# Ledger of designs, part 7: peptides against a protein of PDB entry 5GWM

Target 1, 52 residues: chain A of PDB entry 5GWM
Amino acid sequence: DSAISKEDEERYQKLVTENEQLQRLITQKEEKIRVLRQRLVERGDAKGTELN

## One batch from the design tools (peptide; made by RFdiffusion4, then SolubleMPNN)

Design b1_p10_3_s3
Fold by OpenDDE base, seed 4:
Structure b1_p10_3_s3 (fold): chain B 52 residues (1-52), chain A 10 residues (1-10)
Amino acid sequence: as target 1 above (52 residues)
Amino acid sequence: QRELLQKLLE
């Protein structure tokens, strides 16, 4: 087994950590999009009920 | 996540 250099392991761990941070950010943005879509639907429904 | 951590400990 070619022992991965300590420097290559440290670079890999930085990329893993960054990837996890980006995944958390994606999840937060997806939740924000979900909430905004729901509020748009609720406002559409409120306008539909005001027209009846 | 758990499988990645396991591979790093092997």
Scores: peptide ipSAE 0.039, ipTM 0.635, DockQ to the pose 0.044
Fold by OpenDDE base, seed 5:
Structure b1_p10_3_s3 (fold): chain B 52 residues (1-52), chain A 10 residues (1-10)
Amino acid sequence: as target 1 above (52 residues)
Amino acid sequence: QRELLQKLLE
């Protein structure tokens, strides 16, 4: 039975926690990008819509 | 991916 070592479990949990923090940060930045794009559209700045 | 994380916390 290759039981994961306690040390490997602790390493895994750290990576999970870090990943969740990074995912929250990504979501916050994506929302900020959305709001900025919307403001560029409202100003008639066509350059805000062409950034695929 | 989210479902794999829940199984490891149970």
Scores: peptide ipSAE 0.050, ipTM 0.669, DockQ to the pose 0.040
Fold by OpenDDE base, seed 1:
Structure b1_p10_3_s3 (fold): chain B 52 residues (1-52), chain A 10 residues (1-10)
Amino acid sequence: as target 1 above (52 residues)
Amino acid sequence: QRELLQKLLE
């Protein structure tokens, strides 16, 4: 029984917690990119409608 | 994640 050392379990839990924080940050940045792309489309359409 | 825990237990 290679019992995972207490130090290895603590290192693993730190990496899991960091990974979860990074995943939340990725999701927040992806949503911000989506909103910015949508605003660029809406502004492009507004310029197209002012020229007709 | 579960596969990494399994590899640490082998």
Scores: peptide ipSAE 0.044, ipTM 0.629, DockQ to the pose 0.075
Fold by OpenDDE base, seed 3:
Structure b1_p10_3_s3 (fold): chain B 52 residues (1-52), chain A 10 residues (1-10)
Amino acid sequence: as target 1 above (52 residues)
Amino acid sequence: QRELLQKLLE
């Protein structure tokens, strides 16, 4: 069995941890974009209702 | 991803 070296395992675990951190950051940014889009719609609707 | 980690721990 081509046993993965201890150094390659440590490098892989570091990349997995960094990938999980980046995935959490992506989810946080997507939620922030969702909230900002919702507020822009609500402000557009408020300006459209004040002009009639 | 999880399947590759599981194969590294076997």
Scores: peptide ipSAE 0.045, ipTM 0.647, DockQ to the pose 0.058

Design b1_p10_3_s4
Fold by OpenDDE base, seed 5:
Structure b1_p10_3_s4 (fold): chain B 52 residues (1-52), chain A 10 residues (1-10)
Amino acid sequence: as target 1 above (52 residues)
Amino acid sequence: REEEERRRRE
């Protein structure tokens, strides 16, 4: 019976919150990359499509 | 964590 200590629960909740923030930032960057890639393809800019 | 292990041995 290793009950999670109050300190381990507080650390866990902090890590969950930080992970959710990082996931939102990843999604925002991925969307920005997608939009930029699409614009480079539409312009025929082959150098921009090779960067990912 | 080390203090919690100490309390389980008393």
Scores: peptide ipSAE 0.029, ipTM 0.540, DockQ to the pose 0.161
Fold by OpenDDE base, seed 2:
Structure b1_p10_3_s4 (fold): chain B 52 residues (1-52), chain A 10 residues (1-10)
Amino acid sequence: as target 1 above (52 residues)
Amino acid sequence: REEEERRRRE
């Protein structure tokens, strides 16, 4: 049996923890992008309604 | 439970 060494288990847990941190940062940036895109759309629509 | 402890020693 290829017993996963204790060193490989510690490396795995480190990578899982780092991946979870990176996923949280991605989600936070995606939310910022969403909010900024929405404000740009609303500002475009406001300018379109002021020209009619 | 004993079988999991054995796998952690190899």
Scores: peptide ipSAE 0.035, ipTM 0.555, DockQ to the pose 0.080
Fold by OpenDDE base, seed 1:
Structure b1_p10_3_s4 (fold): chain B 52 residues (1-52), chain A 10 residues (1-10)
Amino acid sequence: as target 1 above (52 residues)
Amino acid sequence: REEEERRRRE
């Protein structure tokens, strides 16, 4: 059994924490994009954001 | 978004 070192465990926990922070930032930016897109749709300016 | 959903179903 290759037991991970304490250093590898600490690195893993840092990456998990950073990943969770980045996921929260992605969600916040996606919501901001959604709100801006909705305002452009309501203004009739929506012809440029085919987000397929 | 629709193209990414297609690519995940293949």
Scores: peptide ipSAE 0.028, ipTM 0.508, DockQ to the pose 0.012; fails the geometry check
Fold by OpenDDE base, seed 3:
Structure b1_p10_3_s4 (fold): chain B 52 residues (1-52), chain A 10 residues (1-10)
Amino acid sequence: as target 1 above (52 residues)
Amino acid sequence: REEEERRRRE
């Protein structure tokens, strides 16, 4: 009988909590990347409009 | 399931 031990439940809950924290950090980094990409495009477009 | 609950109470 592979009954989940209390220790395995605590390990599982730690991994779930860590995964939620990592997902929040990923979302924050992805938003930062989106904002930086947009600023790079806007600067590229501004330089392209000054050259035409 | 009932045997698992018994082991969690010991």
Scores: peptide ipSAE 0.047, ipTM 0.602, DockQ to the pose 0.112

Design b1_p10_4_s1 (from b1_p10_4, 8 letters changed)
Fold by OpenDDE base, seed 4:
Structure b1_p10_4_s1 (fold): chain B 52 residues (1-52), chain A 10 residues (1-10)
Amino acid sequence: as target 1 above (52 residues)
Amino acid sequence: SRREEERKRQ
């Protein structure tokens, strides 16, 4: 069994933790975009964003 | 766009 080195396990855990943090940040930005887009539509300022 | 698709279904 090629046991993963302790250093590679620590690197893996850092990457997993960082990836989870980045995924949370993406979700927060997507929600912020959603809310801002809704407010722009409600104000009639929709002339500048192609709403998909 | 999703809104254009919804308009095509009316």
Scores: peptide ipSAE 0.022, ipTM 0.380, DockQ to the pose 0.000; fails the geometry check
Fold by OpenDDE base, seed 1:
Structure b1_p10_4_s1 (fold): chain B 52 residues (1-52), chain A 10 residues (1-10)
Amino acid sequence: as target 1 above (52 residues)
Amino acid sequence: SRREEERKRQ
């Protein structure tokens, strides 16, 4: 069994932390899109937002 | 669409 090196463990932890930060940024942008889409629906401007 | 796929799984 190839034991993971200390350097590979440090790389893994860095990637996990970075991925968690990116997931938070995605969630923040998705919420901002949700709020803007709701305002466009309330104004009757809904014709452009087949977003997902 | 992520929402369209989720509706197709129900």
Scores: peptide ipSAE 0.026, ipTM 0.453, DockQ to the pose 0.000; fails the geometry check
Fold by OpenDDE base, seed 5:
Structure b1_p10_4_s1 (fold): chain B 52 residues (1-52), chain A 10 residues (1-10)
Amino acid sequence: as target 1 above (52 residues)
Amino acid sequence: SRREEERKRQ
């Protein structure tokens, strides 16, 4: 069994922490998109959100 | 939707 080196464990923990930060940023952008979409629907401007 | 078309390609 190739025991993970201390350096590989530190690299792994760094990547986990960075991934958690990126997941928070994704969630924040998704919420902004949700709020903007809702405002466009309420204004009748729904044609601007047909991007997907 | 573009998202539905991408799911149909998998």
Scores: peptide ipSAE 0.020, ipTM 0.427, DockQ to the pose 0.000
Fold by OpenDDE base, seed 3:
Structure b1_p10_4_s1 (fold): chain B 52 residues (1-52), chain A 10 residues (1-10)
Amino acid sequence: as target 1 above (52 residues)
Amino acid sequence: SRREEERKRQ
């Protein structure tokens, strides 16, 4: 039974923590994009928002 | 992935 090594477990936990930090940053940018899109719609300037 | 792309922009 290939149990994960202690070094692989520590590597996994670092990747999980980094991924959670990146997800928080994505959510913050998505909220900024939402607010800016709403302002562009209110002005009739809605031509520039391709969904990434 | 969207997460990997955001990492590459930092």
Scores: peptide ipSAE 0.050, ipTM 0.645, DockQ to the pose 0.000

Design b1_p10_4_s2 (from b1_p10_4, 7 letters changed)
Fold by OpenDDE base, seed 2:
Structure b1_p10_4_s2 (fold): chain B 52 residues (1-52), chain A 10 residues (1-10)
Amino acid sequence: as target 1 above (52 residues)
Amino acid sequence: SSEEEERLRR
């Protein structure tokens, strides 16, 4: 029964907050990729998106 | 990140 130390709790909360920020950033980049991919498909440049 | 894992070990 190793009760989590106050230091471990603070580390955990920091990681959770950082993870939430990174997840928001991923979602924003994924949406940008989606929009750009659609434009490349519409231009017939679909070969450039297959490697990402 | 290896640097983040190292920070968590301190």
Scores: peptide ipSAE 0.059, ipTM 0.690, DockQ to the pose 0.000
Fold by OpenDDE base, seed 5:
Structure b1_p10_4_s2 (fold): chain B 52 residues (1-52), chain A 10 residues (1-10)
Amino acid sequence: as target 1 above (52 residues)
Amino acid sequence: SSEEEERLRR
């Protein structure tokens, strides 16, 4: 029974924390996409180039 | 705008 080393546990915790940060970043990008999509729909602009 | 595109990349 190879118990996980303390070093592997610390690596695991870092990856968990990083993954949670990445999930927050994904949610933030998704919200930006939502806002832009809504503005494009409201303006009837299918290309979105005017928002750049 | 290029500034809005930069804000969306952050």
Scores: peptide ipSAE 0.060, ipTM 0.694, DockQ to the pose 0.000; fails the geometry check
Fold by OpenDDE base, seed 1:
Structure b1_p10_4_s2 (fold): chain B 52 residues (1-52), chain A 10 residues (1-10)
Amino acid sequence: as target 1 above (52 residues)
Amino acid sequence: SSEEEERLRR
């Protein structure tokens, strides 16, 4: 049982908090992509959705 | 934005 050090716990909590922020950002960008894709399909401008 | 991607890599 490698007891997690206090330093490793603090690193873990930092990474968890950062990962939650990143997940929120991903969800927000995915929603924007969905809305834009829908508008492009509705306009017949399907070529604009190659977001490389 | 490339600036947002650079913030995520640090």
Scores: peptide ipSAE 0.057, ipTM 0.677, DockQ to the pose 0.000
Fold by OpenDDE base, seed 3:
Structure b1_p10_4_s2 (fold): chain B 52 residues (1-52), chain A 10 residues (1-10)
Amino acid sequence: as target 1 above (52 residues)
Amino acid sequence: SSEEEERLRR
């Protein structure tokens, strides 16, 4: 049973925290994209919504 | 990034 070192636990916790921050950032960008897509559709500007 | 993978391997 290789007990996880204290250093490995600290690295793990850092990665978990960073991953949560990145996930929040992704969600914020996805919401901005959704709002912009909706506004483009409402304006009849279909060309802007087809851009991946 | 390759640098981040290298940090995780230490």
Scores: peptide ipSAE 0.055, ipTM 0.676, DockQ to the pose 0.000

Design b1_p10_4_s3 (from b1_p10_4, 8 letters changed)
Fold by OpenDDE base, seed 4:
Structure b1_p10_4_s3 (fold): chain B 52 residues (1-52), chain A 10 residues (1-10)
Amino acid sequence: as target 1 above (52 residues)
Amino acid sequence: SRREEELRRR
């Protein structure tokens, strides 16, 4: 049986968990950027568009 | 040891 080793399963699960945490952090930063960009556009502050 | 390092990375 080509069953994954216990060590490979533990490594895989660690990487999945870390990737999920990183994806949540990306989403939070993207939302923060979106909100700030919207406020800069509403204020007519053309200098804020460099933060893309 | 190189072997101990290889085992720790597995």
Scores: peptide ipSAE 0.035, ipTM 0.564, DockQ to the pose 0.000; fails the geometry check
Fold by OpenDDE base, seed 5:
Structure b1_p10_4_s3 (fold): chain B 52 residues (1-52), chain A 10 residues (1-10)
Amino acid sequence: as target 1 above (52 residues)
Amino acid sequence: SRREEELRRR
């Protein structure tokens, strides 16, 4: 069993932290999409709602 | 040495 080196553990923790930051950014964009989609539905703007 | 540079970049 190759023990993970200290350098590999530090790289792993960096990637986990970066992944958490990217997940927060995804959630923020998904919420923006949700709010815009809802406003298009409420306005009867069918052209904006057919995309997803 | 290429080996010393590889060790420094880890």
Scores: peptide ipSAE 0.034, ipTM 0.569, DockQ to the pose 0.000
Fold by OpenDDE base, seed 3:
Parts: C-alpha cells; sequence; structure tokens
Structure b1_p10_4_s3 (fold): chain B 52 residues (1-52), chain A 10 residues (1-10)
C-alpha cells in the first residue's frame, strides 16, 4: 500500500481548496451572465411590443 | 544542510 505521503496530502488539500475557490468564481460569473442575458431579452421584448 | 533545503522545497 503506497501510503500517500504527507506532502501529497498537503498538495491534494491545496488543489481541493483552489478548485472550490475557482468554482465560486465560475458561479459568480455565470450569475452575472444570466442577469445580462435577461436584460437583453427584456430589451428585445420591449422593442417587439413597440411594433404591435 | 544544502541537501535538506532542496528536499524541503519539493
Amino acid sequence: as target 1 above (52 residues)
Amino acid sequence: SRREEELRRR
């Protein structure tokens, strides 16, 4: 059994923590994209209703 | 030792 070295465990925990930080950043950018898309749709719909 | 410092930096 190749016991994971303490150094490999510390490297693993660093990568997990970094990945969680990156996932939070992705979620924040995705929410910003969602809000901007919704505003673009609402502006498109507002222009469509001016033609009726 | 110079060798112990190289091992601690990995």
Scores: peptide ipSAE 0.035, ipTM 0.568, DockQ to the pose 0.000
Fold by OpenDDE base, seed 1:
Structure b1_p10_4_s3 (fold): chain B 52 residues (1-52), chain A 10 residues (1-10)
Amino acid sequence: as target 1 above (52 residues)
Amino acid sequence: SRREEELRRR
């Protein structure tokens, strides 16, 4: 069992922190998409939003 | 030292 080095632990913590930042950015973009989709549905323009 | 140079590159 190769004990994780201090440098590998620091790299791991950096990647975890970066991943959490990216997840927050994804959530912010998803909320913007949700709001715009709702406005398009309210206008009857719903045909453009089956992107997923 | 070759070992110190290897450690600095990680």
Scores: peptide ipSAE 0.038, ipTM 0.588, DockQ to the pose 0.000

Design b1_p10_4_s4 (from b1_p10_4, 6 letters changed)
Fold by OpenDDE base, seed 5:
Structure b1_p10_4_s4 (fold): chain B 52 residues (1-52), chain A 10 residues (1-10)
Amino acid sequence: as target 1 above (52 residues)
Amino acid sequence: SSRKREEELL
């Protein structure tokens, strides 16, 4: 049975950690998109030109 | 304000 090497386990764990970091970055960008989209809607309603 | 807007987008 082909057991995973220690080097392959370390590479796998590095990729898992990197993937978690990328997932957090995606969530942060999605939140920024949500905020910008909301502000564009508020400006479209002619009520939202408040200089915040 | 522009500053509060920038802080919310960081």
Scores: peptide ipSAE 0.072, ipTM 0.702, DockQ to the pose 0.000; fails the geometry check
Fold by OpenDDE base, seed 4:
Structure b1_p10_4_s4 (fold): chain B 52 residues (1-52), chain A 10 residues (1-10)
Amino acid sequence: as target 1 above (52 residues)
Amino acid sequence: SSRKREEELL
């Protein structure tokens, strides 16, 4: 079994760490999208109640 | 109130 080189292990760990950082950023953007969608719904409901 | 809510999203 060809053991992975030290350079391949270091490259792998770098990509894992970067992926974890990107996943955290995705979660933060998804939360911002959730909050904005909620505000758009609340504004839509306010306009709907004004037309009734 | 709107400015404070916008700052929290930036």
Scores: peptide ipSAE 0.064, ipTM 0.684, DockQ to the pose 0.000
Fold by OpenDDE base, seed 2:
Structure b1_p10_4_s4 (fold): chain B 52 residues (1-52), chain A 10 residues (1-10)
Amino acid sequence: as target 1 above (52 residues)
Amino acid sequence: SSRKREEELL
């Protein structure tokens, strides 16, 4: 059984923490975009945005 | 999508 090394476990935990931070940042930016898009729609300035 | 943006940021 190839037990994961302590170094690989530390790398994994770092990537998991970074991924969680990036996911929170994406959600915050998406909410900001949603609010701004709604204001543009209400003004009749509706431009299509592609969401990746 | 959020997934594609995450893949681009990693």
Scores: peptide ipSAE 0.126, ipTM 0.761, DockQ to the pose 0.000; fails the geometry check
Fold by OpenDDE base, seed 3:
Structure b1_p10_4_s4 (fold): chain B 52 residues (1-52), chain A 10 residues (1-10)
Amino acid sequence: as target 1 above (52 residues)
Amino acid sequence: SSRKREEELL
């Protein structure tokens, strides 16, 4: 039975950690997109007035 | 302003 080597376990844990970081970044970008989409809808209803 | 709104997204 080919047990996973220590080197393969270390490579796996590195990839898991990097993937968790990327998932957090995706969630942060998705929230920014949500806020911007809401503001664009609100501005579409209020024809072009205030540069805030 | 658009600048104020941009700062709120950082």
Scores: peptide ipSAE 0.081, ipTM 0.717, DockQ to the pose 0.000; fails the geometry check

Design b1_p10_5_s3 (from b1_p10_5, 7 letters changed)
Fold by OpenDDE base, seed 5:
Order: structure tokens, then sequence, then C-alpha cells
Structure b1_p10_5_s3 (fold): chain B 52 residues (1-52), chain A 10 residues (1-10)
């Protein structure tokens, strides 16, 4: 019965929390990509064709 | 601009 140490559990929970934060960041970036793609297909929106 | 917004994705 090898129980995980309290220190190892705390390290694991930090990694879990970081992973959740990274997942939220991925979702945020995916939404931004969606918005930018939408601008590219919108007729009359010059922002989608800007080179800057 | 679109390119500036793309750069912010990094």
Amino acid sequence: as target 1 above (52 residues)
Amino acid sequence: SLLEELRKLQ
C-alpha cells in the first residue's frame, strides 16, 4: 500500500491547476482564431484584408 | 490589424 506523500500530492495538484489554466488559454485562443476567421469571410469588413 | 491580432496568439 504505497500511499503518495503529502508533498507529492501538492506537486500533483499544482500540475493539475496549471493544466486547467493552460486549457482555458487554449480555449481563449481558439475563440480568437474563430473571430479572426469570421472577419475574413465577412463581406464589407476591410479588417479581414488588412496587411498590418 | 489582422496580422497584429495573429501575432498576439503566440
Scores: peptide ipSAE 0.066, ipTM 0.733, DockQ to the pose 0.013
Fold by OpenDDE base, seed 1:
Structure b1_p10_5_s3 (fold): chain B 52 residues (1-52), chain A 10 residues (1-10)
Amino acid sequence: as target 1 above (52 residues)
Amino acid sequence: SLLEELRKLQ
C-alpha cells in the first residue's frame, strides 16, 4: 500500500498554496496589461502626447 | 504615466 507521508503531504500543500498565490498574481498582472492596452487604444495616435 | 505603470508590473 503506497501511503503518502505527512512530510510529502505538507510539501504538496505548500506547492498548491504557492501555485494559487502565483496564479492570482498572474491574473492581476494580465488585467493590468489589458487596462494599459485599452488606454493606448483610447489615446490613439498621440503624436506628441507624453506617455511617460 | 503609462510608462511608470508598465515599470510597476515587474
Scores: peptide ipSAE 0.066, ipTM 0.734, DockQ to the pose 0.013; fails the geometry check
Fold by OpenDDE base, seed 4:
Structure b1_p10_5_s3 (fold): chain B 52 residues (1-52), chain A 10 residues (1-10)
Amino acid sequence: as target 1 above (52 residues)
Amino acid sequence: SLLEELRKLQ
């Protein structure tokens, strides 16, 4: 049975690592969006919301 | 500002 080549395994591991890094970045951006939405809610309670 | 923080998400 032809085991996966070392080159194919290394290519696969690079893609797995990249996917994990991208997933962490997505999570970080989602958290930033959550915080910004919360700030909008907190500011919206004050009649004088500057959208700056 | 909130808008500047939104721009940093790009």
Scores: peptide ipSAE 0.068, ipTM 0.738, DockQ to the pose 0.013
Fold by OpenDDE base, seed 3:
Order: structure tokens, then sequence, then C-alpha cells
Structure b1_p10_5_s3 (fold): chain B 52 residues (1-52), chain A 10 residues (1-10)
């Protein structure tokens, strides 16, 4: 039976871990974008220069 | 500021 080598399994697990870390980072950035959009709505006609 | 927070997303 063609079993996956230990080396191939270790490579796969590194990619899985990296993917999970990147997904957490994406979720954090999406939440931050949501909060910033909400602040823009609440500020209304605030000029972009006033947001500095 | 709001713009500084946007820059921190990069």
Amino acid sequence: as target 1 above (52 residues)
Amino acid sequence: SLLEELRKLQ
C-alpha cells in the first residue's frame, strides 16, 4: 500500500498550520475593516483630512 | 486616527 512518507506528512502539516494562521489573520483584518467602515458612517461628512 | 488604522492593515 502506498503510504504517505513521514517527510510528505510533515510538509503537509506545515502548510495546514500556515493556512490556519493566514485564515485567522484574514478574519482579524476583515473585522477591523468592518469597524473602520462603521466609524466612517458615524462620522458622516467628515473630510478625509479630518480622519488623519 | 482612522487613516492611521487603515495603514496598519497593510
Scores: peptide ipSAE 0.066, ipTM 0.733, DockQ to the pose 0.013

Design b1_p10_5_s4 (from b1_p10_5, 3 letters changed)
Fold by OpenDDE base, seed 2:
Structure b1_p10_5_s4 (fold): chain B 52 residues (1-52), chain A 10 residues (1-10)
Amino acid sequence: as target 1 above (52 residues)
Amino acid sequence: SSLEKLKKEL
């Protein structure tokens, strides 16, 4: 514990915060993909369901 | 998580 500098702690905290922000962004994109897929199903657009 | 454990050790 005492071996970690304040600078290293601040760098680590930035990485933690960035990771949490990126995870929120991933979740938002996954939800958007889910909604788009659901709309394609509701429209009967079979071609849209084959998207990667 | 392992990340939260490491964060608490700082």
Scores: peptide ipSAE 0.069, ipTM 0.700, DockQ to the pose 0.062
Fold by OpenDDE base, seed 1:
Structure b1_p10_5_s4 (fold): chain B 52 residues (1-52), chain A 10 residues (1-10)
Amino acid sequence: as target 1 above (52 residues)
Amino acid sequence: SSLEKLKKEL
């Protein structure tokens, strides 16, 4: 098994960190979408209920 | 996840 270089490990760790940050952002946006959809339902907005 | 497994191998 060839050990990876320190530079390759650092590149990998940066990508992992970026992916974790992006995943947190996705989760935040999905929750915001959920809340907005719920508000449209509560308002009886028929066009809002068409949102996927 | 496969990513978390790979992370633990570093």
Scores: peptide ipSAE 0.065, ipTM 0.696, DockQ to the pose 0.061
Fold by OpenDDE base, seed 3:
Structure b1_p10_5_s4 (fold): chain B 52 residues (1-52), chain A 10 residues (1-10)
Amino acid sequence: as target 1 above (52 residues)
Amino acid sequence: SSLEKLKKEL
């Protein structure tokens, strides 16, 4: 059993938690980008329907 | 994930 110090375990746990938080933030930004792209498409379609 | 496996081994 590799003698991982308590300090190394605590450092690792902090990095895991930070990585999980950053991943949640990335997912939120990706979803926001998706929604904004969809709204741009819908606005393009709305301008096309007004011309008809 | 490989990270979650490693986390469980600590």
Scores: peptide ipSAE 0.071, ipTM 0.702, DockQ to the pose 0.070
Fold by OpenDDE base, seed 4:
Structure b1_p10_5_s4 (fold): chain B 52 residues (1-52), chain A 10 residues (1-10)
Amino acid sequence: as target 1 above (52 residues)
Amino acid sequence: SSLEKLKKEL
């Protein structure tokens, strides 16, 4: 008795897939931020965050 | 995740 049409299921699956892709992108950006922060620590450059 | 739970209900 799935009142969900095949079309609605396909729309939902697209949204799920897009969400998973966006989550992977977020994770990649978070890792990049982590690496950049680590490099700042290694340089001892406490002032490197002056983004003028 | 809540989305994974919802996906399993379909």
Scores: peptide ipSAE 0.070, ipTM 0.703, DockQ to the pose 0.053

Design b1_p10_6_s1 (from b1_p10_6, 6 letters changed)
Fold by OpenDDE base, seed 1:
Structure b1_p10_6_s1 (fold): chain B 52 residues (1-52), chain A 10 residues (1-10)
Amino acid sequence: as target 1 above (52 residues)
Amino acid sequence: PEEEREKLEQ
């Protein structure tokens, strides 16, 4: 068992917190994309804004 | 999505 160093634990907790923030942002953007795509289909507008 | 990852890593 390689005991994780205190520095590796602090790095791990930072990455977990950042990953949770990014996952929330992804979900919010995916929902926004879904709503915008639905409105574009309903209007017959072929110009989807590609959000990079 | 790439331009907005760069804004969160700053």
Scores: peptide ipSAE 0.154, ipTM 0.568, DockQ to the pose 0.000; fails the geometry check
Fold by OpenDDE base, seed 5:
Structure b1_p10_6_s1 (fold): chain B 52 residues (1-52), chain A 10 residues (1-10)
Amino acid sequence: as target 1 above (52 residues)
Amino acid sequence: PEEEREKLEQ
């Protein structure tokens, strides 16, 4: 049984905490992008949405 | 090209 070292547990907890912070920042940026895309469409600047 | 069709049919 290779018990995870105390150092590996501390590294894991740091990475988990950092990942949760980055995920919150991604969600905040995605919402800003959504709102800006909507405003660009409403303004007629819709040339940045690939019209499928 | 699907959204461009839907705008042309209105």
Scores: peptide ipSAE 0.164, ipTM 0.602, DockQ to the pose 0.000; fails the geometry check
Fold by OpenDDE base, seed 4:
Structure b1_p10_6_s1 (fold): chain B 52 residues (1-52), chain A 10 residues (1-10)
Amino acid sequence: as target 1 above (52 residues)
Amino acid sequence: PEEEREKLEQ
């Protein structure tokens, strides 16, 4: 029986917790990128409506 | 206004 050692269980739980923190950080950065991209498009459209 | 006119003339 590959009884996961208590040390391996503690390592696993640390990695799971870290992975969840990194996933939250990725989602927050992706949202910021989306909002900034939308504002750049809206400003590009506003400059494209400076049609001479 | 020249580029806007050129787009309306197509």
Scores: peptide ipSAE 0.158, ipTM 0.606, DockQ to the pose 0.000; fails the geometry check
Fold by OpenDDE base, seed 3:
Structure b1_p10_6_s1 (fold): chain B 52 residues (1-52), chain A 10 residues (1-10)
Amino acid sequence: as target 1 above (52 residues)
Amino acid sequence: PEEEREKLEQ
């Protein structure tokens, strides 16, 4: 069993931290898209245009 | 947004 090198452990921990930051950014953008979609639908309904 | 998807898929 080749034990993972100290350098490979440091690279792994960096990638885990970066991936968690990217996942938080994806969730924030998805929520922003949801809110904007809802406002566009409500604005369409107010204009008699179903934004299907 | 379903009608806009159907227009983009034609």
Scores: peptide ipSAE 0.145, ipTM 0.590, DockQ to the pose 0.000; fails the geometry check

